# Peptides against a protein of PDB entry 5H65, part 71

Target 1, 294 residues: chain A of PDB entry 5H65
Amino acid sequence: QYLERTPLCAILKQKAPQQYRIRAKLRSYKPRRLFQSVKLHCPKCHLLQEVPHEGDLDIIFQDGATKTPDVKLQNTSLYDSKIWTTKNQKGRKVAVHFVKNNGILPLSNECLLLIEGGTLSEICKLSNKFNSVIPVRSGHEDLELLDLSAPFLIQGTIHHYGCKQCSSLRSIQNLNSLVDKTSWIPSSVAEALGIVPLQYVFVMTFTLDDGTGVLEAYLMDSDKFFQIPASEVLMDDDLQKSVDMIMDMFCPPGIKIDAYPWLECFIKSYNVTNGTDNQICYQIFDTTVAEDVI

## One batch from the design tools (peptide)

Design b1_p29_1_s3 (made by RFdiffusion4, then SolubleMPNN; from b1_p29_1, 15 letters changed)
Fold by OpenDDE base, seed 1:
Structure b1_p29_1_s3 (fold): chain B 294 residues (1-294), chain A 29 residues (1-29)
Amino acid sequence: as target 1 above (294 residues)
Amino acid sequence: SEWRELRRNERYPDWLTEEEKEALRSFLL
C-alpha cells in the first residue's frame, strides 16, 4: 500500500516498529555470491536452513542403501514393487514401488515412485522419467520416508524438503488419503505424510544509501522481489542470469555509486533483542524490482 | 547450471551469522 517516501536519515532516528517507503541506491549486498542467497525457510517455526549439499545427500542415500528392503512390504494395494540387485561387488538391493491410482498403474508422467536403496544419481535419473520420486525405507509395518535431511519429494529437478522440527511423519500408506494420485501436488503429499514443507527463499542483506543516510535491510522473499521463484533458480541457468543481471544493474561493479539507479522499496523496522543489546533491524517487504528491468 | 556447479564443487560456510538468523526470525514473530 502507498506510503509517503521517507529519507533514510529520518528513519534512522525513529523507533520501531514502523513501515516506510524509501528511494535509495543499493551500495552493496550480501552474499556477493548469489547462489548462497537461496535458503530453506520453515513457515511454522521460521528457522532458516541451508539447501543440502549434494555430498550430504550422497551420504544419506548411501546409508539408506545399506538397509535391505522388507519383502513383506512389497506389492500393496497402494503400489506395485520391483526389486533390482546391482551387479557391483556390494550387491545393493534397490526397490522401486510404483504408486497406483485406483489400483491401476498410471503413465510414467503421472506416476509417483517410492525408492529404497537408490543413490542420488539413480533417483535423479528416475525423476526425469517419472512424475515424482520419494526416497523411502522399510519401517516396521509400512514404508516410511527415508530422512527429512533429504528431499521428501523430487519432481524433475526440484527437491522438496520438510522441516525436521515441525513435521510429525506418518507412514507411506497415508498417501491413500489422496484422491488424486496423478498430479502429486507437493503440499498434498506433505500433508498426507505429516510434513511441514520448507519454502525456498532468497535471503540477502542490502546496504541502502539515499544520500541522507545508510541502513542495512534484510531481504527474505520467495518469488516477489525478482519475480523469480527461489525454488527453481538453483537449477535454471536463465533464471540465474536474470538474478545476476538485476543485481548488476542496481549495483554495477567498477562504477561509482553516483551512477547507480534508484531503488524504490518498502521496508519495515522492528526491534531485535541480542543478549543485553536492543537493536532496530529493517526488512524489505512487498517490493518488486523486476518490473523496472523487464 | 552454474549455481549448481558452484555448490557441488565446493563446501562453504553459511554467510549468515546466528545473530542475523535470529533477526530474520524475529521479524516473523
Scores: peptide ipSAE 0.593, ipTM 0.944, DockQ to the pose 0.721
Fold by OpenDDE base, seed 2:
Formats: C-alpha cells, structure tokens, sequence
Structure b1_p29_1_s3 (fold): chain B 294 residues (1-294), chain A 29 residues (1-29)
C-alpha cells in the first residue's frame, strides 16, 4: 500500500501501532561488526539465538564420537551402513549410513548421509561431496538426531538448526515418510523428524535522522532488505562483501552525515511493555535497499 | 570467508540486550 512520507518529528509524537514511509539518513547502526548481525529466529516461540560457535560444535561432535555405534541399528531398509575405525590412538568408530531411495542407493548429489562419531571437519568434508549430512547417534531402538545444539542438516556450506524449545524429536526412521528421498528439502526433513527449523535473520538497530528528528528502528529480515539470504552470508565471501558495501554506502566512515545518502524505508511502530514502562518501538519492514549502480 | 574467520577467532557476547530481544519478540506477538 502507498504511504505518504512522514517526517520523523511527526512520527515521534504519534501513538502506536502505525505504519510509516520515511526518508532518512542512517546516522549509525549496530552491530558495527556485521557478522554479529546474523541470528537464528524461531518462527513459533520467536526466540532469538546466536548461530553456534564452531568451537561449541567441535565439543558436541567430540562428545558424540565417544559413543560407539550400535551394530543392531546398521543396515536397515532405509539406509546402508559402513563403519570405519580411525588409526589414531583412540581407535574412534565412525558410522556412515547412506539413505536409500526405494531400496536403491542414490547418486552422491542426491544422497543423504547419517553420520555417527564424525568430527566437524569430517562432516563438512562429506557435506561437500554428498547432498546432505545429518549428525546422528544410536538410540535404544533407532538412530536419533545427535543434538539440536548442532545442525540437524548440513547441505554444502549451509547449516540448518532447530529450535530446542519447540521441537519434539522423532527417530530417524520417520524419514521413510518422505516420498522424495533425493531433494532433501530442509523443511521436509525437519517435519519428518519433528523439528521446528530456525530461520537465519539479519538483526540490526538503525539510528535514523531526517533533520527533523532522530529515531531508532530495528531491522529483522531474512533476505529482503539486502536481497541476500542471511542463511548463506556467513559462509560466502562475496555476499559478505556486498553487505559490507551496502552499509558503507549508507553510513560511510569518516564522512559527515550531511553527505550521507537518503534511505527510504517503511517502519512500523508498536507498543512494548518493559516492566512498568510502556515504550514505542519501531521496526523496518517491506524494505529493499537498492544500490544505484555507480 | 572473512566473517567465518572472525567468528572462529573469538567468542563474543550477544550485542543485543535482553530488553532489545524482548522488543523484537513483541513485534511478532
């Protein structure tokens, strides 16, 4: 819907909730370290979580590697199993289960691997050769997802995470419910396993100034604002450079604000109760920043 | 990638305050 431009000074005097179209300069933003803007968001409980640190993932997979794969759970109708013993002093057992499609092993680019006892490095290597990887553990009667603190699905360089609060995990045999065992759509895998998938989002705070007033607005967006998927940016150097360039364009370092470009965006005001205080907050919505090709 | 390397090289606290997280959550409720 078309909204007329409203000056910030007028917006600051109005009650919430309302929608506005604004034209303002980006005086400043947080976080300045843009890699910190990428968060995980639950679409059900709306919790915001950090993308797990690789060090934490290492610990999870190291712990998983201390557990011996259960021989009774190998080679089912769903998957063929292969076990390796590492030649290091610990003799670590690694089980890889190749998920079959109608009893037939698919090509590598269509194949899902279930991995027990793999390190993060090993898992990442396999994810580059096969369609997808799920870290698993041996349960009592079936394979189970290893840990929701780690990715439930790795596709190439993309780590898919699930919400601990909202998920009700089901055993790996529930993948049988998937008719198509070649594409491995993350949402379908999540549904089969009882996982509520987390969404990658950019989360930022913008300080906007149009000369009439100053307003702080939140940005929480997956792929519209930058036209870059938050799910891919952490692992893609070119996408990172693009985000950096966009932010530098709107908020150039070492230059006075009077020379900043104008940002046009939509914002919503809304009421927030913080203890005994009611405040009005603002969020950017339905906004795409266009870089004028210079 | 540069961002990945930065994340691996240091552990950092969440830049968002609990109040800000609640504000963000409130928008979606």
Amino acid sequence: as target 1 above (294 residues)
Amino acid sequence: SEWRELRRNERYPDWLTEEEKEALRSFLL
Scores: peptide ipSAE 0.594, ipTM 0.945, DockQ to the pose 0.761
Fold by OpenDDE base, seed 3:
Structure b1_p29_1_s3 (fold): chain B 294 residues (1-294), chain A 29 residues (1-29)
Amino acid sequence: as target 1 above (294 residues)
Amino acid sequence: SEWRELRRNERYPDWLTEEEKEALRSFLL
């Protein structure tokens, strides 16, 4: 737990792997456009993915809306179904399935909706009124998740995504395995449907300078560094302002580095082999900077 | 939100290089 502070010049001479406590100034960071720091990470295969663009989501849901809900899959023991026909030129059929708890419809704040044929806008509106929404399609014998390129679960403004590589999708009726059909914990829903959930992470590169040396370190963190969940930041203006403020504090624009505040953090060194090239990389860990701001 | 609007208006290439992605992956393996 306790580590003595080590100057960067000494660290740069040592073999990996090792852990260090450092005190350095943040000379620069990437990406400068902080919204680009938010990524999706698979805890199983460790792939990094981009958060889907809204335009891409629109296409997925538009495609899904071209398919007619199967009448045979409506009104099961798991859910009650209602069908709407839009009055627009397309005349889309939208099916909303209200998931029941032990045969009883729960309150809106506890209710999971399964939606066929909805647009992103319509789905998002519903997610603000109900506990959760899952975009689905009619399969051969059961409802199925629409597409892992889209959220498998939407709760309020939070979009939950699954890993295409690691997931083996199961049909919607597998939600019956959940004892509690009121809280709709994302991990439980994912498990029932055979989904490996992706994790939102901040991914950044810090250039650190303590006057003795310069070191580049990665940051990959979900909620500890900023004390802000990466899963919420893209949709919350106040959280965005907080992240901006933190980064501006440590790396203020238009000011010389001599006036920058000191950052205390922990870093791990590790070996990376890329072909014939061997290098030592560094990653920040177990560090919270928000305490310095608050 | 401001970040959301920025994402909507333009498609930005991934700032991470393939080498950097591999480095990040290697840390977790």
Scores: peptide ipSAE 0.590, ipTM 0.943, DockQ to the pose 0.778
Fold by OpenDDE base, seed 5:
Structure b1_p29_1_s3 (fold): chain B 294 residues (1-294), chain A 29 residues (1-29)
Amino acid sequence: as target 1 above (294 residues)
Amino acid sequence: SEWRELRRNERYPDWLTEEEKEALRSFLL
């Protein structure tokens, strides 16, 4: 994309919608606590949601753990089942279903587990040993996804979430439609189960100042701006440090804005109507800052 | 991770206002 640089003072006078290339300093940004920038976005209905709190997940899994696995749903052509009874917690029963590939149990690194009655801690432990984990519950005739408020798929430390608004859940036997039962691609799993996957995004507000004017612009980006996947950052210390460093570089604490580096980016203006009030808003797009730093 | 610990240890309100959420949504419509 080629656009001539436009000063902020000129942009602020123009009608929307338009695209601009700008060079400005990052005076400030929100949220200052960068972990709060990570959100979930639906690509269909465009709902923005918080990444579920661990405490809320604990509650969901605790509630699920109060349910007894249905013996009739164990050991199907799709999966082999094992049941554990805990010594504590009133003899809680946990069912682990090992999904088979064409009737054969795959290696752990290729195996998908379906978990009934597991705690978050137990599920996390299993996700480190096996390819993927799906929290499930016993339905009337088949296993079903436990709750869309919890991850529908856990791979290592990555939690995949689905949109409650756009998803039409199907039973677990629909995983039979997957030809490849080894890699467990999240989008394929989602499609089989009728789930619209949510996307991890960084959401921020930038206050930009080029000396001619001040402009607030939104950032909503999954992996381009920082060249860091929003889906991985919450669980990776190194990625977090990188994001912190980038933001500290552009907006260093304790120094004057005159010493701030220049940020080059693209912004789009657009109209937002709130009742009778019309407002022009701005959003950053097609911008990578990591290449400017490294 | 540091961010995970922060999220685990405290609950926080959404920093985005409803107006800001609508603004973000409007961009995509």
Scores: peptide ipSAE 0.591, ipTM 0.944, DockQ to the pose 0.768; fails the geometry check

Design b1_p29_1_s4 (made by RFdiffusion4, then SolubleMPNN; from b1_p29_1, 15 letters changed)
Fold by OpenDDE base, seed 4:
Structure b1_p29_1_s4 (fold): chain B 294 residues (1-294), chain A 29 residues (1-29)
Amino acid sequence: as target 1 above (294 residues)
Amino acid sequence: SEWSYIRKYEKLPEWLTEEEKEALRAFLL
């Protein structure tokens, strides 16, 4: 719907909730370190989570690697298993389960690997060669997802996470419910395993100034604002450069705000309870910067 | 870069023997 442009000074005087179209300069933004803006969001419970750091994942996978794969869970109708033993002092065993499609091993680009006992480094190496990787552990009667604190599915450089609160994990044999065991659509895998997938989002705070007033607006967006998927940016140098370029364009360092370009965007106001006080906050929505540069 | 939260890896895991690597390579082809 069409909205008339409203100056910030007028917006700041109005009650919430309302929607506005604005034209303003981006005085500043947070976080300044843009990689920190990438978060995980649950569409069901709306919890925001940090994307796990490499170090955190290392710990999870290292812990998983201390567990010996259960021989009884190898070589099912769903997957063929291969076991490797490392030549270190620990003698770590790594189990790789190659998921079959109708009893036949698919090509590598269609193959899902279930990995038990692998390190992050090892898993990442394999994820570059196979369609998908699921970190797993030996459960009592079946393979199970290793930990929702780690990705439930890795496809190339994309790490898919699930919500700990909303997910009710099911054993790996539930992948049998998938008729097509070659494409490995993340949502389908999640559904089969009882996972509520998290969504990557950019979470930022913009300080907007149109010369009449200054307004702080919140941004939570997956792929519209930058026209770049938050799910891919962390592992793609080109996408990172693009985001940096966009932010540098709107908020160039070392120059005065008078020289900044104008940003057109939509914001919505909403009420937040802070004790006995009602605070009005603002969120950017339905905005694409590439189209709003004037 | 500061953006990347994990490292990029291209080679097969080092814990594999040469024979195992070859087996995997054969699978990859």
Scores: peptide ipSAE 0.030, ipTM 0.582, DockQ to the pose 0.057
Fold by OpenDDE base, seed 3:
Structure b1_p29_1_s4 (fold): chain B 294 residues (1-294), chain A 29 residues (1-29)
Amino acid sequence: as target 1 above (294 residues)
Amino acid sequence: SEWSYIRKYEKLPEWLTEEEKEALRAFLL
């Protein structure tokens, strides 16, 4: 629906919930370190989680690499297996399982790899050559997902995570339920394995000032605001630069706010109760700013 | 940079022998 512009001073006097169209300057934003704005959000339980750091993932995969692949789980109707022994002093065993489509090994660009004992570096290298990679471990009767603290699926440079609270993991053989084993859609893989996938989101707080009043509004958005996917930004230098440029445009360093560009956006108000205290909060929605940069 | 997260990897895993790497390139990649 069409909304008339409302000055912030008027908005601040009104009860929630309501929707507004505003024109304001971005006085400041948090976090200033923009990489910290990228979070994981569960669509089911609505928890926000931090994106694991590389160091955290290294630890998880190092731990996984201490486990020996079970020979009896090799070479099923679902996958063909190959095992390597590293030449280091530890003699680490690495198993790679190539998932077949109706008994046929697909081309690399369509092939899903299941990896036991791989390091993050090794897994990332393979994910650049094959369609997708799932870190797995040998379970009692079947291969199983390694750890929901790590990606359940790596596709190119995209790390897909699952919610620990909402997921009920199933064994790898449940991938058989997928008729098409060449287009590995993350949601389909998640469903087959009992995973509730997390969504990458930008989470930020904006301080908006239109000269009549000052209002804080938060942003939780996956790809609309910047027209940049939160799921890709951490791995792409160009996307990072674009986000930086957008924020620098609205909040130019060393420049007075009087010279800041105007931001047009939609905000919605809502009530929040903290004990006996009730406050009105604001969220930015259905807003794109990327066009203003072009 | 402030955006440093995960390093980019473009090569095959180092634990593969050169022969295995070539085999993969020829038959799988």
Scores: peptide ipSAE 0.033, ipTM 0.627, DockQ to the pose 0.047
Fold by OpenDDE base, seed 5:
Structure b1_p29_1_s4 (fold): chain B 294 residues (1-294), chain A 29 residues (1-29)
Amino acid sequence: as target 1 above (294 residues)
Amino acid sequence: SEWSYIRKYEKLPEWLTEEEKEALRAFLL
C-alpha cells in the first residue's frame, strides 16, 4: 500500500494509531553494539529474550555431561546408538543416537543426531558433519530434549530455540510422526516435540530527524530491513560486517548529520499507557534499506 | 563494531578414536 510522505513535525502532532511513510536521517541508534540487537521472539506469547551466550550453553552442556546415558534407551526403532567414554579424568559418557529413516541409516547430510553428554564444542563439530543435532538426555521412558535454554535443534551454524512458556515438550519418540526423516525442517521438528520455536529478530531503537522534527522509532525485524537473517548473523562474520557497514553508512561516526544519507521507511504509531500518562510510540515496519551491500 | 558468539568448528570430536573418525568420514561419502 502506498502512503504519501509525511514530515515528522506533522506526525508528532497526530493521534495514534496511524501509519506513515517518512524520509529522515538516522541521527543515532541503539544498541551501538549491534550483536546486542539480536534477540529471540516468541510469535505466540510475544516474549523477547536474549540469545544465550556461549558461556550459558557451556554450563548447560557441562551439567548434561554429568548424567550417564540410560542403557535401556539405546538402540530403538527410531535410532541406533553408540556410546563413548572420554579419556579425561572424569571418564564422561557420550551417547550419540543416529536417527534412522524407515529403519535405515540415512546419509550423513540427511542424518539427525541425538547427543547425550556432549560439550558445546563437540556438538558444534558434529553439526558440521551431519544434517542436524539435538541435545538430549535420558528420561524415565524415553530420550528427552536436554533443556529449552539450549538449542533444540542445531543445523550447521544455526541454533534453533524454543519458548519455555509456550512449549509443552514431548519425548523424542514423537519424531516418529515425521514422514520425512531426511530434511529435518525445524518447524516440523518443533511441532513433533511440542516446541513453539522462537524467531531471531533485530531489535533496535532509531532516532530519526528530517529537519522538521525528531522522533524515536523501534525496529523489530527478522530479515527484511537489512536483507540479512537475524538467525544467521551471529555466526557469520561477513553478515556481521555487512550490518556494520549498513549502520555506518546511515549513521557515519565523526560526521555531522547534515551529511547523513536520507532513510525512507514506514513507521506506525501506537499508544502506550504509563500510569495516567498516555504516550505515543513509533515502530518501523515493512522497510528495507535501499542500499545494496557489496 | 563488536560481535561475540561461539567459535566455529570443523573437526570431528576428539573423544572419537581414529578408527571411528575414519568411519564417520567414510559415512560422509
Scores: peptide ipSAE 0.039, ipTM 0.611, DockQ to the pose 0.047; fails the geometry check
Fold by OpenDDE base, seed 2:
Structure b1_p29_1_s4 (fold): chain B 294 residues (1-294), chain A 29 residues (1-29)
Amino acid sequence: as target 1 above (294 residues)
Amino acid sequence: SEWSYIRKYEKLPEWLTEEEKEALRAFLL
């Protein structure tokens, strides 16, 4: 969309809501530790959550491994099951269920695995060899998703999470509703299992200064601003470096703002009521950083 | 890196026997 550039001093005097095109320098941003900008957002309840750390997942899967797979739930029309016993002193049972497509085992790159009792390391190894992995547990009459605090679907290096508040979990046999049991689209899996999928987003606060005024605008974006998916950045060193480079370009450390490049972006104003106080806030939208805007 | 979230794994799980690992590798072909 076309908008004429508006100086920040003019914007700061106007009522909300409005949309603006601006040209400003990025005086500062938060969080400085960019990994902290990656959040999970629920499109339904709008809750922002932290992405679970590896240590958190280790605990969840360790707890899950204390429960023995139910033999009665093995080998259904939906999946073929194989069970291993580890050589440790406790003899941990690990069950892997290979989901079939119309009674036929798919190729590995099309195959969904359901895993009981696996460690994070084991699960990640399997996810690199097969299409997808779902951590599960034995329920009363069927396999069930292990825990929404962990990924409900691991596909390659992508961990898909669901909203605890909005999801109404259904048992694994509901995957039968999927006609195509080879592509394993995350949204389709989520729908079948009653999961409201969370969205990876970058959440940042920018302090913008164009010499006429200063305002704070927040960024909430999944893949447009950096042209890097928030869902992939935590697992990819090259993408991480790219994000770092972009932010260092716009806000170079140890350099005075006079030497900063100009950032062109779109911002929208909106009203926030906090008691008796009416505050106007700003959000960056429909903006992609590129060399031509510097 | 401060960005590090989860370690990258490329090997098959160790709880598989060598025979099972070979079978799985063959399955990948």
Scores: peptide ipSAE 0.033, ipTM 0.590, DockQ to the pose 0.057; fails the geometry check

Design b1_p29_2 (made by RFdiffusion4)
Fold by OpenDDE base, seed 5:
Structure b1_p29_2 (fold): chain B 294 residues (1-294), chain A 29 residues (1-29)
Amino acid sequence: as target 1 above (294 residues)
Amino acid sequence: DDAEDEAAAEKFEEVLENAPDAVTSELKE
């Protein structure tokens, strides 16, 4: 997309909606902490949610672990089951279900595990060794997803979440609809289980200044702006450092704005009504910061 | 934290022990 550069002073005088290309300095941004900027976004209802913390997940899995796996739901055509009592922790029952591909157990790197009664620590440990893990519970007639407040799918260190408002959960046997039961693509799993997957997004507010005016612009982006996936940044220290480095480059602490580099980006204006108050807001779109650094 | 890691390790071993099949065989190598 190509647009002529427009000074902020001109933009501030125009009605919305419009699209602009701007060149401005990043005077400031919020939130300052990266972990505060990473959110979950529903593409359907557009609600923003916090990424659950370990403590939140611990509670969910602890609660799930109080329920005994139903032996009647073990060993179906879809999966082979192993159930046992833990040596510790008052004899907690744990069930692991190994999903088969056409009746055959796949290799571990292609296998989906369904885990019932596992703790967060146990699940994470298993997810690091197996391709995919779904926390489940025993339903009335089938295994069910444990809780949408927890990941519906864990692949390594990546947690995939679903929207509670938009999802209509289906039982685990609906995974039978998947032709390929080896790759376990998150979107496919979500579709089979009636889940609307949430998207990891960076959510920030930029204060932009080009010397002619000052404008606040909203950023909601998954992987384009930083060229770093929001879905991976929380679990990767190097990626976190990279984002921090980028932000420090454009908005260096302790330095006057006159020395800040110029940021080129696209912004769109839109109208927001708050009661009787109508205001124009701005959002960054189709922008990659790395292109400005090069 | 350390206790949780130990518990996870124990559970992992239990999984491997109780599921000696094609899924877990390569993990024992």
Scores: peptide ipSAE 0.024, ipTM 0.594, DockQ to the pose 0.014
Fold by OpenDDE base, seed 4:
Structure b1_p29_2 (fold): chain B 294 residues (1-294), chain A 29 residues (1-29)
Amino acid sequence: as target 1 above (294 residues)
Amino acid sequence: DDAEDEAAAEKFEEVLENAPDAVTSELKE
């Protein structure tokens, strides 16, 4: 899209909705901590959710571990099963199901593991070794996804979540519909299991100043703005550092705003009604931050 | 807690050693 650059002072006088191209300095932003800016967004119902913390996941998996794997659901045409009992006082039973491709087990890095009764730590270790892991439980007739409050798929360090409101869960045997049982594309897995995947998004508020006016703009973006996936940033220190460096570049601490680099971006205005009061808000869209500073 | 986690990890290794070769071959090496 092509838009002429508009000064903020002119934008602030105009009615919404409209789209603008702007050049402004990032006076400030919030939240300041990166982990606070990463949220989960449903593309269907548009609900924003917090990314579950390790403590939340621990509880879910602990509860799951109290249930014994059903022996009737082991070793199907879809998967081979191994079960063991831990030596701790609780005698926890853990089942791991290795998903087969056309009756043949793939290599470990291509194999999907279904885990029943595993702890967060165990699941994370398995995901690092086998890449793809689904936490499951024994249902009446089949294995089922454990809980949508936990990841439906873990790939390496990436946790894939589904929307509780929009999803209509199907049993694990529906993975049979996948022709390729080696790549385990999250969207394909979600579709097979009736899950509406949540999207990781950066959610931030920017205070923009071009010298003619000051404007607050909302940022909700998954991977375009920073050219870093929000889905990976929480579990990768290098990516976190990169985001921090970008933010420090545009909003350097300890110096005056006059020395700040210019940020070019697109913003759209929209109306928000609170009772009788009408407020115009702004959102950043279709913007990638440039490394070069003008 | 850490000791329990390590014990669990060792148990996983035992289970994996007895898992189908196609899945665990890389872990046995």
Scores: peptide ipSAE 0.023, ipTM 0.597, DockQ to the pose 0.013
Fold by OpenDDE base, seed 2:
Order: sequence, then structure tokens, then C-alpha cells
Structure b1_p29_2 (fold): chain B 294 residues (1-294), chain A 29 residues (1-29)
Amino acid sequence: as target 1 above (294 residues)
Amino acid sequence: DDAEDEAAAEKFEEVLENAPDAVTSELKE
């Protein structure tokens, strides 16, 4: 819908909720570091979570590696299994399960691997070769997802996470419900396993100034604002540089705000109640800035 | 730790070599 441009001074006097089109300068933004702005968001419960660090994942997978794969759960109609024992002092057992499509193993680039007892390093190596990997453990009657604190699906360099609060996990055999066992769409995998997938989002606070007034606007966006997926930015140096360049363009260091470029965006106001205090807040929505960088 | 990682990597290669041909055919080339 077409919205007329409204000056910030007028917006600041109006009640919420409303939508506005604005033209303002980005005086400042927080956080300044890109990696601090990338979060995981649940679309159902709306909790924001930190993206797990490599160290966190190492601990989870190390713990998983202490568990022995159940021999009874190997080689089902859904998957073929290979098990080996490492030549380390502890004799760690690792199981890899190759998921079949209609009883036939697909090509490696289309094959889903289930891994039990693998380390982060091993899982990453497998994901680079097979594209899709799920960390699993032996349950009572079936393989189960290892831990929702770790990715439920790794595709290449992308880690897909699920919400612990909203998910009701189902066993691995529920992957049988998928008609297409070659593409392994994250949302389909999540649905089959009872997972509410978390979304990578950029979370930032912008201080906007159009010369008539100043307001703070919240940005929570996955891929529209920068035209860069938040899900990929942490693992791609070039994408990180691109985001940094965009932010530097709108908020260049070392120069006065008068020289800053104008940012056109949409903001919506909303009410926030903290006890007896009612505050109006603002959020950026349906805005793309990447086109202005060209 | 590095030695263990290397050993693990070797095991994965072994698994790939012994995996069904349909899964690893393109990797064997």
C-alpha cells in the first residue's frame, strides 16, 4: 500500500499502532558488530536466542559421542547403517545412517545422513560431501534427534535450529512421511520431526533523524533489509563485508550527520506496557536498502 | 586432539569407500 511520507516530528505525536513511510538519516545503530546482531527467532513463541557458538556445539557433540549406538536400530527400511569404532583410547563408536528414497539410496548430494556419535568436525566434513546431515541418538525404539541445542539439520555451512519450547519431537522414522526424500527441505524435515524451526534474524536498533525529530526504530529482519540471508552471513566473509559496507554507507564513520545519505523506510508504531508505563515503540518493516548500494 | 581428528577423518573415508555405490559414486571418481 502507498503511504505518504511523514516527518518524524509528526509521528512522535501520534498514538500507536500506525504505519509510516519515512525519510531519515541513520544517526547511529546498535549493536555495532555484525555477529552480535544475528539471533535466532521463534515464529511461534517469539523468543530470541543467541546463535550457539562452535564451543557450545563441541560440548553437545562430545557428550553425544559418549553414548553407544544401539545395534537394534541399524539398517531399517528408511536407512542403511555403517558403524565403526575409532582407534582412540576410548574406542568411540560412530554410526552413520544413509537415508533411502523408496528403498533406494540416492546420490550423495541428495542423500540425508544421520550421524550418531560424531564430532562437530566430522559432521562438518560430512555435510560438505553429502549436503544434508542430522545429528541423532539412539532412543528407546528409534533414532531420535540428538539435541535441540544443536542443529537439527546441517546443509553445507548452514545450521538449522529448532525451538526447545515449541517443538514436540518425533522419532526419525517420521521422515517416512516425506514424499520427496532427496531435496530435504528444512521446513519439511522440521515438520516431519515435530520441530518448530527457528529463523535467523538481524536484530538492530536504529536511531533515525530527519531534522525534525529523532526516534529509535527496531529492526528484526531475516533477508529483506540487506537482501542478505541472516542464516548465511555468519559463515560467509563476503556477505559479512557486504553488510558492513551497507552500514558504513548509511552511517559513515568520521563524518558529520549532515553528510549522511537519506534512508527511506517503513516503520510501524506499537504500544509496549511495562507495568503502569505505556511506551510507544517503532519497528522497521518491509524495507530493502540493498538496492540503494548499487 | 588433532591426531584423533585425523583418525576420524580416515574412518569417514573408509566408510565412504565401503558405502553403497549409489551414495558415493560421484565421490569415487
Scores: peptide ipSAE 0.023, ipTM 0.587, DockQ to the pose 0.013; fails the geometry check
Fold by OpenDDE base, seed 1:
Structure b1_p29_2 (fold): chain B 294 residues (1-294), chain A 29 residues (1-29)
Amino acid sequence: as target 1 above (294 residues)
Amino acid sequence: DDAEDEAAAEKFEEVLENAPDAVTSELKE
């Protein structure tokens, strides 16, 4: 839908909700650090969560490694199992389960691995070789997902997380319901295991100024705004640099705002009630900045 | 300890390389 450009001074006088096309300069933005702007969002309960740090994951996997794999749960129709004891001081038992497709082991790049007792480092190495890895634990009758505080699926360098509040976990044998056991689509895996997948999003606040007025606009976007997936940016230095370059281009440090480039974007206004106070807020939507940079 | 994790990872790779199944044998190529 074609929207005419509206000056910020006019927008600031109007009631919400409305949609606008604007041309403004990015005076400032928060947070300044990229890693702080990447969050996990639940599409069901709409809770925003922090992406777990490496240290957090280390603790979870260390705790998981204290439990011994159950021998009774090895080598089922769904997967073939390999177990070994590490030669380190802890004598940790590690089990890897290779998920079969119709009773046949697929190629490594199409194979889903289930891992018990693995460290973060080991899991990451496995994910690089086999692409798809699920951290699991031995339940009473079946393998189960280790912990929703950790990724339920690791594919290469991408960590897929689930919502603790909205998920109702099911046992690993429910992967049998998947028709395609080669592609391991995260949404399909999540559905089979009763997981509501979280979405990586960029969460930022932009201060926009067009010379007629100033307003703050909220950005929550997964991959459209920067044309860079929020799910990949934390694990890729080149993508991080790209985002930083984009932000530096629109909001260069040490330069006067008069020299800033113009940003064209869509914003929508909405009402927020905090007690007795009504406030109009603004959100950026359906905007891509990368196309303007090329 | 990062060093212990690396050592464990190396051992893990060794185990996988020596596993006599189709998936792990492919990793030797």
Scores: peptide ipSAE 0.023, ipTM 0.591, DockQ to the pose 0.014

